# Peptides against a protein of PDB entry 1Y74: the designs that were tried, part 34

Target 1, 57 residues: chain A of PDB entry 1Y74
Amino acid sequence: LGLERDVSRAVELLERLQRSGELPPQKLQALQRVLQSRFCSAIREVYEQLYDTLDIT

## One batch from the design tools (peptide; made by RFdiffusion4, then SolubleMPNN)

Design b2_p19_6_s4
Fold by OpenDDE base, seed 5:
Structure b2_p19_6_s4 (fold): chain B 57 residues (1-57), chain A 19 residues (1-19)
Amino acid sequence: as target 1 above (57 residues)
Amino acid sequence: SAVLEELERRLAEHLEAVL
């Protein structure tokens, strides 16, 4: 799947966008925190386990 | 540039451990 990698990359891109100042930083920071939360990690883990079990190609 | 690249690499590795 690579969801962990994709989420990590998304957080990195959000940090770069915040530093550029082109967009309101508050919403970008909030999204970053959601992606880094234990809740998001737990949901990702469950999804990956189910995906592995179902083996949907 | 090299310093920023190293900081970004370390940050990415940390995020992979947390997520």
Scores: peptide ipSAE 0.024, ipTM 0.462, DockQ to the pose 0.028; fails the geometry check
Fold by OpenDDE base, seed 4:
Structure b2_p19_6_s4 (fold): chain B 57 residues (1-57), chain A 19 residues (1-19)
Amino acid sequence: as target 1 above (57 residues)
Amino acid sequence: SAVLEELERRLAEHLEAVL
């Protein structure tokens, strides 16, 4: 799946956007924190397990 | 600030490796 990689890439892009100052950083930082939360990680793990078992492709 | 941004970058890189 590479979902872990995609989440990591999304966090990286959010950091770049925050540093650019082109957008209000507060909402970007909040989204970054959500993506880095234990809850999001747990959902990702469940999703990956279900994807392997159900083969939703 | 540049210091806070660098700290944020370092923390994020660490978390990205753990996620």
Scores: peptide ipSAE 0.025, ipTM 0.452, DockQ to the pose 0.028
Fold by OpenDDE base, seed 2:
Structure b2_p19_6_s4 (fold): chain B 57 residues (1-57), chain A 19 residues (1-19)
Amino acid sequence: as target 1 above (57 residues)
Amino acid sequence: SAVLEELERRLAEHLEAVL
């Protein structure tokens, strides 16, 4: 799946966007916090385990 | 900036360990 890597890359891009000042940082920062939350990490882990078990092709 | 790109890469790798 590579979800862990993709989420990490998304957070990196959000940080770059915040630093550019081209967009209001508040919503970007909020999204970053959600992606870095324990809840998001737990859901990702469960999803990956279920995906592997069910073999959704 | 090559320095910024390397810093961001290291940060991304750190986040992969946490997420």
Scores: peptide ipSAE 0.025, ipTM 0.475, DockQ to the pose 0.029; fails the geometry check
Fold by OpenDDE base, seed 3:
Structure b2_p19_6_s4 (fold): chain B 57 residues (1-57), chain A 19 residues (1-19)
Amino acid sequence: as target 1 above (57 residues)
Amino acid sequence: SAVLEELERRLAEHLEAVL
């Protein structure tokens, strides 16, 4: 899947954008917080477990 | 810079462990 890696990369890019100052940081930071939330982590975990178990490929 | 690149790498690895 690589979903964990993709989410991590997205958060990394959001942090770079915040540091660049090219965009207002508030919304970028809010999105980063959502992606790092326990909720998103739990959803990702369940999704990956089901994907591996059911082999939906 | 090498320092920033290393910091970014460590941050990415930490996020992969947490997310």
Scores: peptide ipSAE 0.024, ipTM 0.463, DockQ to the pose 0.028

Design b2_p19_7_s1
Fold by OpenDDE base, seed 3:
Formats: structure tokens, C-alpha cells, sequence
Structure b2_p19_7_s1 (fold): chain B 57 residues (1-57), chain A 19 residues (1-19)
């Protein structure tokens, strides 16, 4: 499951977008903090476990 | 830059849906 790679890529794109100054950095930084949070990691692990369990079909 | 970000995201999603 590429979800870890996808989240890492989303964080990289958000960092580039923040450095450009084209958008208010506060909302982008808040989203980046959510994606890098222990909460997001725990939800990802549950999602990966559910997918691994459902892939037994 | 938003147009470049959108283009990169669209290219990424296309590759993800072709697998």
C-alpha cells in the first residue's frame, strides 16, 4: 500500500507551496502538521491493517 | 505555481490509476 509514500509526497508539495507565498502559509502549515501528526499515523496504520484484512478475499 | 502543483498532482493521480 503506497499510502505512506503518498502522504510523504503530499507533505513535500505543501512545503513547496508554503515557500512560494502564493497562499496564506498558516492553513498550509496546519494541514502539514495534521499529516505529520501521531493521529494521522495511527489512522494510517488502522487503514493499512483493514486493507490487509480485506485483501484476504 | 498553483498551476504547476495541479499539473504534478494530476500526473501523479494518472500514474496511480494506471496500476
Amino acid sequence: as target 1 above (57 residues)
Amino acid sequence: LLEELQRRLEEYLRRLLEE
Scores: peptide ipSAE 0.020, ipTM 0.421, DockQ to the pose 0.028
Fold by OpenDDE base, seed 2:
Structure b2_p19_7_s1 (fold): chain B 57 residues (1-57), chain A 19 residues (1-19)
Amino acid sequence: as target 1 above (57 residues)
Amino acid sequence: LLEELQRRLEEYLRRLLEE
């Protein structure tokens, strides 16, 4: 599962968007904080474990 | 910017759903 890589890429894209100033930086930063939260990481780990266990092809 | 972000997100989701 590439979910960790995908979350990391999403965070990088949000940082680029914040630097452009074209979008409200506070909203992008809030989303970045959610994606980097311990809660989001724990949900990701549970999802990855369930996916691997259920062999959802 | 927003249209380019949307295009990239749509392309990413499309690839994710094709696997």
Scores: peptide ipSAE 0.021, ipTM 0.407, DockQ to the pose 0.033
Fold by OpenDDE base, seed 5:
Structure b2_p19_7_s1 (fold): chain B 57 residues (1-57), chain A 19 residues (1-19)
Amino acid sequence: as target 1 above (57 residues)
Amino acid sequence: LLEELQRRLEEYLRRLLEE
């Protein structure tokens, strides 16, 4: 599933925004931490399991 | 500011929809 790659790309984009200095880095860093959290990973795993179960065409 | 975020997000979504 592309979701892991998509989360990794979102984290990279947030790092580039933080380095631009144009936005308050704290909110961007908080979002980055959420995307890299065990909670987000667990939700991703549940989504992947459900998708694999439903994609039994 | 928001324009550079928007541009990069639009570039990402375009690449995602080309797959």
Scores: peptide ipSAE 0.019, ipTM 0.440, DockQ to the pose 0.030
Fold by OpenDDE base, seed 4:
Structure b2_p19_7_s1 (fold): chain B 57 residues (1-57), chain A 19 residues (1-19)
Amino acid sequence: as target 1 above (57 residues)
Amino acid sequence: LLEELQRRLEEYLRRLLEE
């Protein structure tokens, strides 16, 4: 599933938004930390496993 | 800059939900 690349692309876009200074950088950094967290990775793995199971059914 | 990034994110999320 592209979801790992997808999360990585979302993090890259958040880093660009932070560097622009047009948005509060602290909120963008907090969202980036959530997307890079072990919690988000665990949810992604569960989603990928469920999707793979449903795609086989 | 923000409007273009928002547009790209919306286009990306649409493609992700259509797959």
Scores: peptide ipSAE 0.020, ipTM 0.431, DockQ to the pose 0.034

Design b2_p19_7_s2
Fold by OpenDDE base, seed 2:
Formats: sequence, structure tokens, C-alpha cells
Structure b2_p19_7_s2 (fold): chain B 57 residues (1-57), chain A 19 residues (1-19)
Amino acid sequence: as target 1 above (57 residues)
Amino acid sequence: TLERLLQELQEYLQQLLEE
């Protein structure tokens, strides 16, 4: 799913930052924002599809 | 520490992908 790819990419970026030892809070916040934005979007899409499948009115 | 928080986040995300 798009969510899995986005999460995998986020994990990769976090691993790279952790290994560099350079974790300024601003870069962390930027990664968190990207992760949260894509994560929230993908979760929303999954829930929308779920509700469509369940035909919840 | 910030590094520990990032490690915990990484571990959580990895667990989510393995499910």
C-alpha cells in the first residue's frame, strides 16, 4: 500500500539521520511533518475505502 | 534523549510494517 511505502521511506530517512549523529531538532521536525502528512493522508484513504466497502451511511 | 525518541519511533514504524 502507499502507506507502507511512505512509512518505509520515513524509516529509511530516520535511520540515515541517526547514523550521521546530526539530529538538529529542526530536521527532526521536518521529517515528522513529512511522515505525519503522508501517514495521515494514507490512513485517511484507507479508512475512506473501508467505509465505502462497509457501506456505512 | 532525542536520539532515543527517534529510535523508539523507528522501532514502532518497523513493527507496523511487519504486521
Scores: peptide ipSAE 0.045, ipTM 0.548, DockQ to the pose 0.033
Fold by OpenDDE base, seed 1:
Structure b2_p19_7_s2 (fold): chain B 57 residues (1-57), chain A 19 residues (1-19)
Amino acid sequence: as target 1 above (57 residues)
Amino acid sequence: TLERLLQELQEYLQQLLEE
């Protein structure tokens, strides 16, 4: 769904930034961890359940 | 460039938050 795609794209961009070596890796890793956190996963699951229930395409 | 990647990330996250 949209949120999963959006989080995945944000993580991809952060990975590219991390590989550049021009930013402190600790800050990028912190952002990456937030995006991959259980919090973001839980919100995704709620969205998925709502969209499945409402059959919104 | 790093600047371009940061701009792309910022714009993408901003769009996500505004939806």
Scores: peptide ipSAE 0.045, ipTM 0.556, DockQ to the pose 0.041
Fold by OpenDDE base, seed 4:
Structure b2_p19_7_s2 (fold): chain B 57 residues (1-57), chain A 19 residues (1-19)
Amino acid sequence: as target 1 above (57 residues)
Amino acid sequence: TLERLLQELQEYLQQLLEE
């Protein structure tokens, strides 16, 4: 699913940036928390349900 | 490296915004 894949990719990239230690981890962690927030998760869940129902290719 | 990670992030964000 596009949204799930996109969120997962964004989180992956942020985790890599955090592990590098070359950027302030607190700012990256804030962005990571937003992407993993309950709100973003709820929107993703709705999107996944609609995708499954409508079979949007 | 920081440069590579920033490049990968930039490319990803660019693709996401162009879809």
Scores: peptide ipSAE 0.043, ipTM 0.552, DockQ to the pose 0.037
Fold by OpenDDE base, seed 3:
Structure b2_p19_7_s2 (fold): chain B 57 residues (1-57), chain A 19 residues (1-19)
Amino acid sequence: as target 1 above (57 residues)
Amino acid sequence: TLERLLQELQEYLQQLLEE
């Protein structure tokens, strides 16, 4: 459920980025940071849970 | 182009949410 919300938010931010036409580097960087922070964090959490359950250390 | 790459990424993420 957390992953779905973060992906939905990432899609919304991508839509805003595309509609802006003019991609000023500063806004692009800010959106990139938000996308990477939330989306990649959610993906990392899913993978960490999977590897923790496998306990292959 | 950057716009095309962002469009493809958006489409991929939308498909993932609909599955």
Scores: peptide ipSAE 0.037, ipTM 0.527, DockQ to the pose 0.032

Design b2_p19_7_s3
Fold by OpenDDE base, seed 4:
Structure b2_p19_7_s3 (fold): chain B 57 residues (1-57), chain A 19 residues (1-19)
Amino acid sequence: as target 1 above (57 residues)
Amino acid sequence: LLEELLKALEEYLARLLAE
């Protein structure tokens, strides 16, 4: 699946965008926090567990 | 679906960084 890797990569890119200053950091930081939240982690775990059953890709 | 959404996000952010 590699969802954990993909989330980590997304967070990394958001961090780079925030440091570049090209975009308002607040929304980027908010999205980053959501991706790093326990809620998102729990959803990811459920998704991974149900992946084979539901075949939602 | 989640994988595709994350992939799209990654590609979008990568494009933004390339600007």
Scores: peptide ipSAE 0.037, ipTM 0.547, DockQ to the pose 0.105; fails the geometry check
Fold by OpenDDE base, seed 3:
Structure b2_p19_7_s3 (fold): chain B 57 residues (1-57), chain A 19 residues (1-19)
Amino acid sequence: as target 1 above (57 residues)
Amino acid sequence: LLEELLKALEEYLARLLAE
């Protein structure tokens, strides 16, 4: 859950940077797409599940 | 505006990586 929230915050900041129009949005958009991809989401889910199961603490 | 946004992003990422 903490990781999910952090990723969401990162995406939010990238959206603000893109909307400003002062930077070329290509690389920012690419990074945003990676963070929002199904692959990234799946990896995050696996990570969080393993963390809960293994109780790394 | 851009400078402020970049600063906010950099600070957030720094905190994230420091944990």
Scores: peptide ipSAE 0.023, ipTM 0.522, DockQ to the pose 0.034
Fold by OpenDDE base, seed 5:
Structure b2_p19_7_s3 (fold): chain B 57 residues (1-57), chain A 19 residues (1-19)
Amino acid sequence: as target 1 above (57 residues)
Amino acid sequence: LLEELLKALEEYLARLLAE
């Protein structure tokens, strides 16, 4: 769904910022790891299942 | 480069939060 796409896009943007080398990558990398974590993936999955079930307009 | 990348990220996050 949209949330999976949004997370993927956010990770992509963070990767580009890190590769630029103009900004200390530590906090950006930490945020990237959080977004890719199993915890966030599980929350996303539950959200998407509920969204499909409730058929939110 | 950094300014453009940050701008792109900020714009995306702003749209994400506004959705």
Scores: peptide ipSAE 0.024, ipTM 0.525, DockQ to the pose 0.036
Fold by OpenDDE base, seed 1:
Structure b2_p19_7_s3 (fold): chain B 57 residues (1-57), chain A 19 residues (1-19)
Amino acid sequence: as target 1 above (57 residues)
Amino acid sequence: LLEELLKALEEYLARLLAE
């Protein structure tokens, strides 16, 4: 869904930053892993489920 | 390059949070 796409895009941008080599990749990689984590996926899933059942503006 | 990429990321995240 929309949020899944957004997370994927964020990960893509982080990969581009890492590949540029102009910044130490450690923190970027860590953030990327967080975004791809089961935790974030679970939060996203809950959000999307609630979004489907509630009329959010 | 880094500045532009960071800018793009920032803009994207801003849009994401605004939606």
Scores: peptide ipSAE 0.026, ipTM 0.523, DockQ to the pose 0.037

Design b2_p19_7_s4
Fold by OpenDDE base, seed 5:
Structure b2_p19_7_s4 (fold): chain B 57 residues (1-57), chain A 19 residues (1-19)
Amino acid sequence: as target 1 above (57 residues)
Amino acid sequence: LLKELLEQLERYLQQLLEE
């Protein structure tokens, strides 16, 4: 499961959008903080474990 | 489900960078 890669890619895109200045940076920065949080990492780990155990396609 | 949500988010963020 590439969730770590998907999170890392989403963060990279959020950092690019914050630098473009096209959008108010505060909401983008808040979303980036959520994706980089220990809470998001813990949910990802549980999800990966459940996926591997339950063979969820 | 979580994977598809992240993939949707990435597509949306890519669209906002192309505009």
Scores: peptide ipSAE 0.253, ipTM 0.772, DockQ to the pose 0.108
Fold by OpenDDE base, seed 1:
Structure b2_p19_7_s4 (fold): chain B 57 residues (1-57), chain A 19 residues (1-19)
Amino acid sequence: as target 1 above (57 residues)
Amino acid sequence: LLKELLEQLERYLQQLLEE
């Protein structure tokens, strides 16, 4: 639950930065594509499962 | 680790929006 919210917030911030025009959009868009990828979602699911199992404080 | 990296990324992106 925490990591999904953090990824969604990072994507929202990247979308705002792309709209401001202050930074070259290509690198921001590439980072957004990585965060929204099936690969990032699969790593999130594995991390959440390991975190819940290992009781990592 | 991954949570801390995302929290660091969010803080950096917030700073870039406030400047």
Scores: peptide ipSAE 0.247, ipTM 0.770, DockQ to the pose 0.108
Fold by OpenDDE base, seed 3:
Structure b2_p19_7_s4 (fold): chain B 57 residues (1-57), chain A 19 residues (1-19)
Amino acid sequence: as target 1 above (57 residues)
Amino acid sequence: LLKELLEQLERYLQQLLEE
């Protein structure tokens, strides 16, 4: 499924954008915190387990 | 849906780093 890789890549890009200073960092940091949260990890694990079985989009 | 949303987010964040 690659979702762990996709989340890790999204976090890496958010960290790069925060370091560039081109955008207000607060919203980028908030999104990064959501993606790195235990809640997001638990949802990812459930999605990875059920995706092929339930054809979850 | 979740996979496609993450892929869309990654594409958008990549575009913002190229500007």
Scores: peptide ipSAE 0.258, ipTM 0.775, DockQ to the pose 0.104; fails the geometry check
Fold by OpenDDE base, seed 2:
Structure b2_p19_7_s4 (fold): chain B 57 residues (1-57), chain A 19 residues (1-19)
Amino acid sequence: as target 1 above (57 residues)
Amino acid sequence: LLKELLEQLERYLQQLLEE
């Protein structure tokens, strides 16, 4: 499903921005930790199930 | 909704890498 790919791409971009040093890394790292959290993975799984069942755009 | 939010985040992060 597109959401897992979108989360993985967002994490990759956050890791690149942290390596560039152009931005304060702490906020980027905090956002990456949220996206990689067990909580975000559980929300993603529920959202994918609801999306497939309810045809919610 | 969550998909569009992630797509917006990805576009914003891409713009910050091009600066």
Scores: peptide ipSAE 0.233, ipTM 0.762, DockQ to the pose 0.106

Design b2_p19_8_s1
Fold by OpenDDE base, seed 2:
Structure b2_p19_8_s1 (fold): chain B 57 residues (1-57), chain A 19 residues (1-19)
Amino acid sequence: as target 1 above (57 residues)
Amino acid sequence: SALEELLRELAALLEELAR
C-alpha cells in the first residue's frame, strides 16, 4: 500500500515546482489543495481500510 | 525533470486506486 507516503511525496514535488517558477503556480497549487483536502484524506483512509479488510495483496 | 517525477507519482496513485 503506502498511499499516504505517495500523496505526501506528490505534495512535496508540487511545492518544489511552485517555488522554482518553472510552471505557472495556480494549477499546481490547486492540485496540492485537492491532495491535502479532507475529502481526499477521507477517501484514502477508507481505501486503506478496505484494502486491509479485503486483503487485496 | 521535477514535472516528470510528479506525473510519475500521480500515475502511481491512480494505479493504486484503480487496481
Scores: peptide ipSAE 0.050, ipTM 0.586, DockQ to the pose 0.051
Fold by OpenDDE base, seed 5:
Structure b2_p19_8_s1 (fold): chain B 57 residues (1-57), chain A 19 residues (1-19)
Amino acid sequence: as target 1 above (57 residues)
Amino acid sequence: SALEELLRELAALLEELAR
């Protein structure tokens, strides 16, 4: 699925935005924490497992 | 911009989850 890679890319971009100062960092950091949370990781894994099991492409 | 790229990646994630 590439979902893990896409989430990792989003986290990387959030780090860049925080350092650039283009936007207030607080909300960006909060979003980054959500994407890296155990909850989001678990949800992502469930979806990926379902797609693998059902062979959905 | 970095913001535009971030939004594009997040949109792609949502599309993948919703398909």
Scores: peptide ipSAE 0.047, ipTM 0.575, DockQ to the pose 0.052
Fold by OpenDDE base, seed 1:
Structure b2_p19_8_s1 (fold): chain B 57 residues (1-57), chain A 19 residues (1-19)
Amino acid sequence: as target 1 above (57 residues)
Amino acid sequence: SALEELLRELAALLEELAR
């Protein structure tokens, strides 16, 4: 699973968007914070564990 | 654009979670 890397990439892109000024940064920053939150990290971890256990394809 | 790439990445994340 590349979910962690994908999240990291998404965060990177959000940071770039915020700096570019193409969009108001508030919602972008909020989304970034969500993606970096313990909540999302925990969900991702559970998902990855379940994925490994259940062998979801 | 950066926005397009972001949306693409987010879509990929959602697809990963939804599969």
Scores: peptide ipSAE 0.055, ipTM 0.598, DockQ to the pose 0.050
Fold by OpenDDE base, seed 3:
Formats: sequence, structure tokens, C-alpha cells
Structure b2_p19_8_s1 (fold): chain B 57 residues (1-57), chain A 19 residues (1-19)
Amino acid sequence: as target 1 above (57 residues)
Amino acid sequence: SALEELLRELAALLEELAR
């Protein structure tokens, strides 16, 4: 799936945006926090596990 | 730009979740 990789990439890009100052960091940081939240992590984990269990490719 | 790349990646994530 590579979902974990994609989320990590998104977080990396958000960090770069925050450092660049191209946009106000508040909302970017909020989005980053959401992506790194336990809730999102749990959803990702369940999602990936279901795909593995059901052998969906 | 970094913003464009971010949006591209986020879109890819959403596509994966939505198939």
C-alpha cells in the first residue's frame, strides 16, 4: 500500500512549508498534527491490516 | 512549489483511501 510512506511524505512537506514561510504556519501545523494523531495512525493501521487480511492488491 | 507538491501528495493519499 505504501500509505505509511505517503503520510510520512505529506508530513515532511508540511514541515518544509512551515519553514519556508510561504504560508501562515498555524493551519499547516494543525494539519500536520492531525496526520500524526493517534486517531489517524489507528485508522491507517486498521486500513492496512484489512487490506493485508483480505489480500486486496 | 512546496505547496503544489504537498497538495499532490495529499491528493494521492485521498485517492488511495477512496480507491
Scores: peptide ipSAE 0.060, ipTM 0.604, DockQ to the pose 0.052

Design b2_p19_8_s2
Fold by OpenDDE base, seed 5:
Structure b2_p19_8_s2 (fold): chain B 57 residues (1-57), chain A 19 residues (1-19)
Amino acid sequence: as target 1 above (57 residues)
Amino acid sequence: SLLEELLRLLQQLLEELRQ
């Protein structure tokens, strides 16, 4: 699923950006927390269930 | 760059949520 893959890749990039020190890390950390939150996970789960039900990839 | 790729992904995520 595109949403799942994009979230995972976004988190990876956020971690790399934090380590580089190129940008202030606090807001990057906050965004990472949001993407890994239970709320975002719940939304992703709903999408995944719909895609599975409708046999959409 | 990593930042550019991140921004593109965030835009894609928002687009996916709008559909």
Scores: peptide ipSAE 0.247, ipTM 0.780, DockQ to the pose 0.056
Fold by OpenDDE base, seed 3:
Structure b2_p19_8_s2 (fold): chain B 57 residues (1-57), chain A 19 residues (1-19)
Amino acid sequence: as target 1 above (57 residues)
Amino acid sequence: SLLEELLRLLQQLLEELRQ
């Protein structure tokens, strides 16, 4: 799904940015935690279930 | 840049949530 793909790519970029040291890591890490939170995962699960229910590939 | 790509993805992500 597009949402899952975008979240995964966003997390990857956040990790790379943190390693690069170009930006203060605290806010980047906080954003990464939000994207990897149970809340965000739950939203993704809802989307996945919705697509499965509606038979949308 | 990586930051620009991240911001674009976040914007797209939020737009997807609005659909």
Scores: peptide ipSAE 0.246, ipTM 0.780, DockQ to the pose 0.056
Fold by OpenDDE base, seed 2:
Structure b2_p19_8_s2 (fold): chain B 57 residues (1-57), chain A 19 residues (1-19)
Amino acid sequence: as target 1 above (57 residues)
Amino acid sequence: SLLEELLRLLQQLLEELRQ
């Protein structure tokens, strides 16, 4: 399971895309806010704890 | 491209959440 890694990489890409100006920044910012929200962080922790408990990689 | 990689990651995240 690589939720934390993939979220971190997704945020990095969103920031790079925002700086490039190739795409409208508002939707990119909104998506970044969702991925970095406390809600998404909590869900990620629950999933990671579940996968750790079940020894799922 | 960066956009293609982003979309791929988002699809992967959503798939992991559905498991």
Scores: peptide ipSAE 0.244, ipTM 0.777, DockQ to the pose 0.054
Fold by OpenDDE base, seed 4:
Structure b2_p19_8_s2 (fold): chain B 57 residues (1-57), chain A 19 residues (1-19)
Amino acid sequence: as target 1 above (57 residues)
Amino acid sequence: SLLEELLRLLQQLLEELRQ
């Protein structure tokens, strides 16, 4: 599903950007924490189950 | 760039959540 794929790629990019030093890492890390939070994981799971059930891409 | 791709992904995520 696009949501899971996009979250995973977003986290990867956030980690790369943190390592590059081009941007202040604290805000990037905060965004990464949000995307990897239990709350966001629960929302993602609900959406994934819904889209899988309805066969929506 | 990596930053541009990140921003596009975040926009897409928000759009997906809005559906």
Scores: peptide ipSAE 0.249, ipTM 0.780, DockQ to the pose 0.055

Design b2_p19_8_s4
Fold by OpenDDE base, seed 2:
Structure b2_p19_8_s4 (fold): chain B 57 residues (1-57), chain A 19 residues (1-19)
Amino acid sequence: as target 1 above (57 residues)
Amino acid sequence: SRLAELLAQVQRLLEELRA
């Protein structure tokens, strides 16, 4: 799946955008917080478990 | 994997903003 890797990459990109100052950082930071939240992590974990169990694509 | 696809879309949009 690589969902953890994909989330990590998304967070990395968000951090770079925030540091560049090209865009207002507030909404980017909010999105980063969501992706790093315990809620998002829990959802990802459930999804990965279901994926492994059901072998869905 | 819909969740993976959504994350990929987000990543693409972020890359486009950086470009």
Scores: peptide ipSAE 0.059, ipTM 0.597, DockQ to the pose 0.125
Fold by OpenDDE base, seed 3:
Structure b2_p19_8_s4 (fold): chain B 57 residues (1-57), chain A 19 residues (1-19)
Amino acid sequence: as target 1 above (57 residues)
Amino acid sequence: SRLAELLAQVQRLLEELRA
């Protein structure tokens, strides 16, 4: 599973969009905060563990 | 892997916006 990599890529894209100023940054920043939150990290960890343990495809 | 799919969708949307 590459969820950590996928989240990192999403955050990278959000940061680029915020720096460009093409879009209002508030909602983009809010989404970034969610993706980088301890809550989201914990959910991702549980999700990955469940897939590893239960072999869910 | 629904979470991975959702993240991929978000990535695609963000890339479309920056393009």
Scores: peptide ipSAE 0.061, ipTM 0.602, DockQ to the pose 0.125
Fold by OpenDDE base, seed 1:
Structure b2_p19_8_s4 (fold): chain B 57 residues (1-57), chain A 19 residues (1-19)
Amino acid sequence: as target 1 above (57 residues)
Amino acid sequence: SRLAELLAQVQRLLEELRA
């Protein structure tokens, strides 16, 4: 799975949006914190382990 | 992957917002 890469890309996009000033940064930063949290990492790990076990792409 | 699909949707939304 490419979940780690997808999360990293999402964070990158959020950072760009925050720098653009088009949107209030607070909610974007909150979402970024969620995506970079240990919680999100744990969920990603569970999903990756599950799909690795099932051999599902 | 459900999670991958959700992340892809989020990424698409973010791309639309910055475009």
Scores: peptide ipSAE 0.062, ipTM 0.602, DockQ to the pose 0.130
Fold by OpenDDE base, seed 4:
Order: sequence, then C-alpha cells, then structure tokens
Structure b2_p19_8_s4 (fold): chain B 57 residues (1-57), chain A 19 residues (1-19)
Amino acid sequence: as target 1 above (57 residues)
Amino acid sequence: SRLAELLAQVQRLLEELRA
C-alpha cells in the first residue's frame, strides 16, 4: 500500500492548483486540510490494518 | 485497494484541472 504517497501526491497537486489561481483556492485549501488532518491519517492507518487483516483489494 | 483507487482518481482529476 502506498496511501501515504498517494495522499502526498494529491496534496502536491492541490498546492499547485492553488498557486496557479485558475480555480478558487478556498475549496482546494479545505480539501488539502482534510487530507493532511490527523483524522485522515488515522483513517489511513485503520484502512491499512483492515486491508492487511481482511485482504481488501 | 478501494481507497487507493479513489485517491488515484482524485489525482487524475486534479492533474486534468491543472493541465
């Protein structure tokens, strides 16, 4: 699993979109904050544990 | 995995918006 990497890549893209000014930054920033939240990190951890235990594809 | 696929989908959409 590479969820941490995937989230990091998503955040990187969000940051680029915010800097470009092509889109309103507020919603992009909100999404970025969600992805970087402790809640999201905890969910990723639980998901990885469940994936390992339940062999979720 | 489902979550990984969802994140990949989000990444693709973001890249399309940036391009």
Scores: peptide ipSAE 0.062, ipTM 0.603, DockQ to the pose 0.114

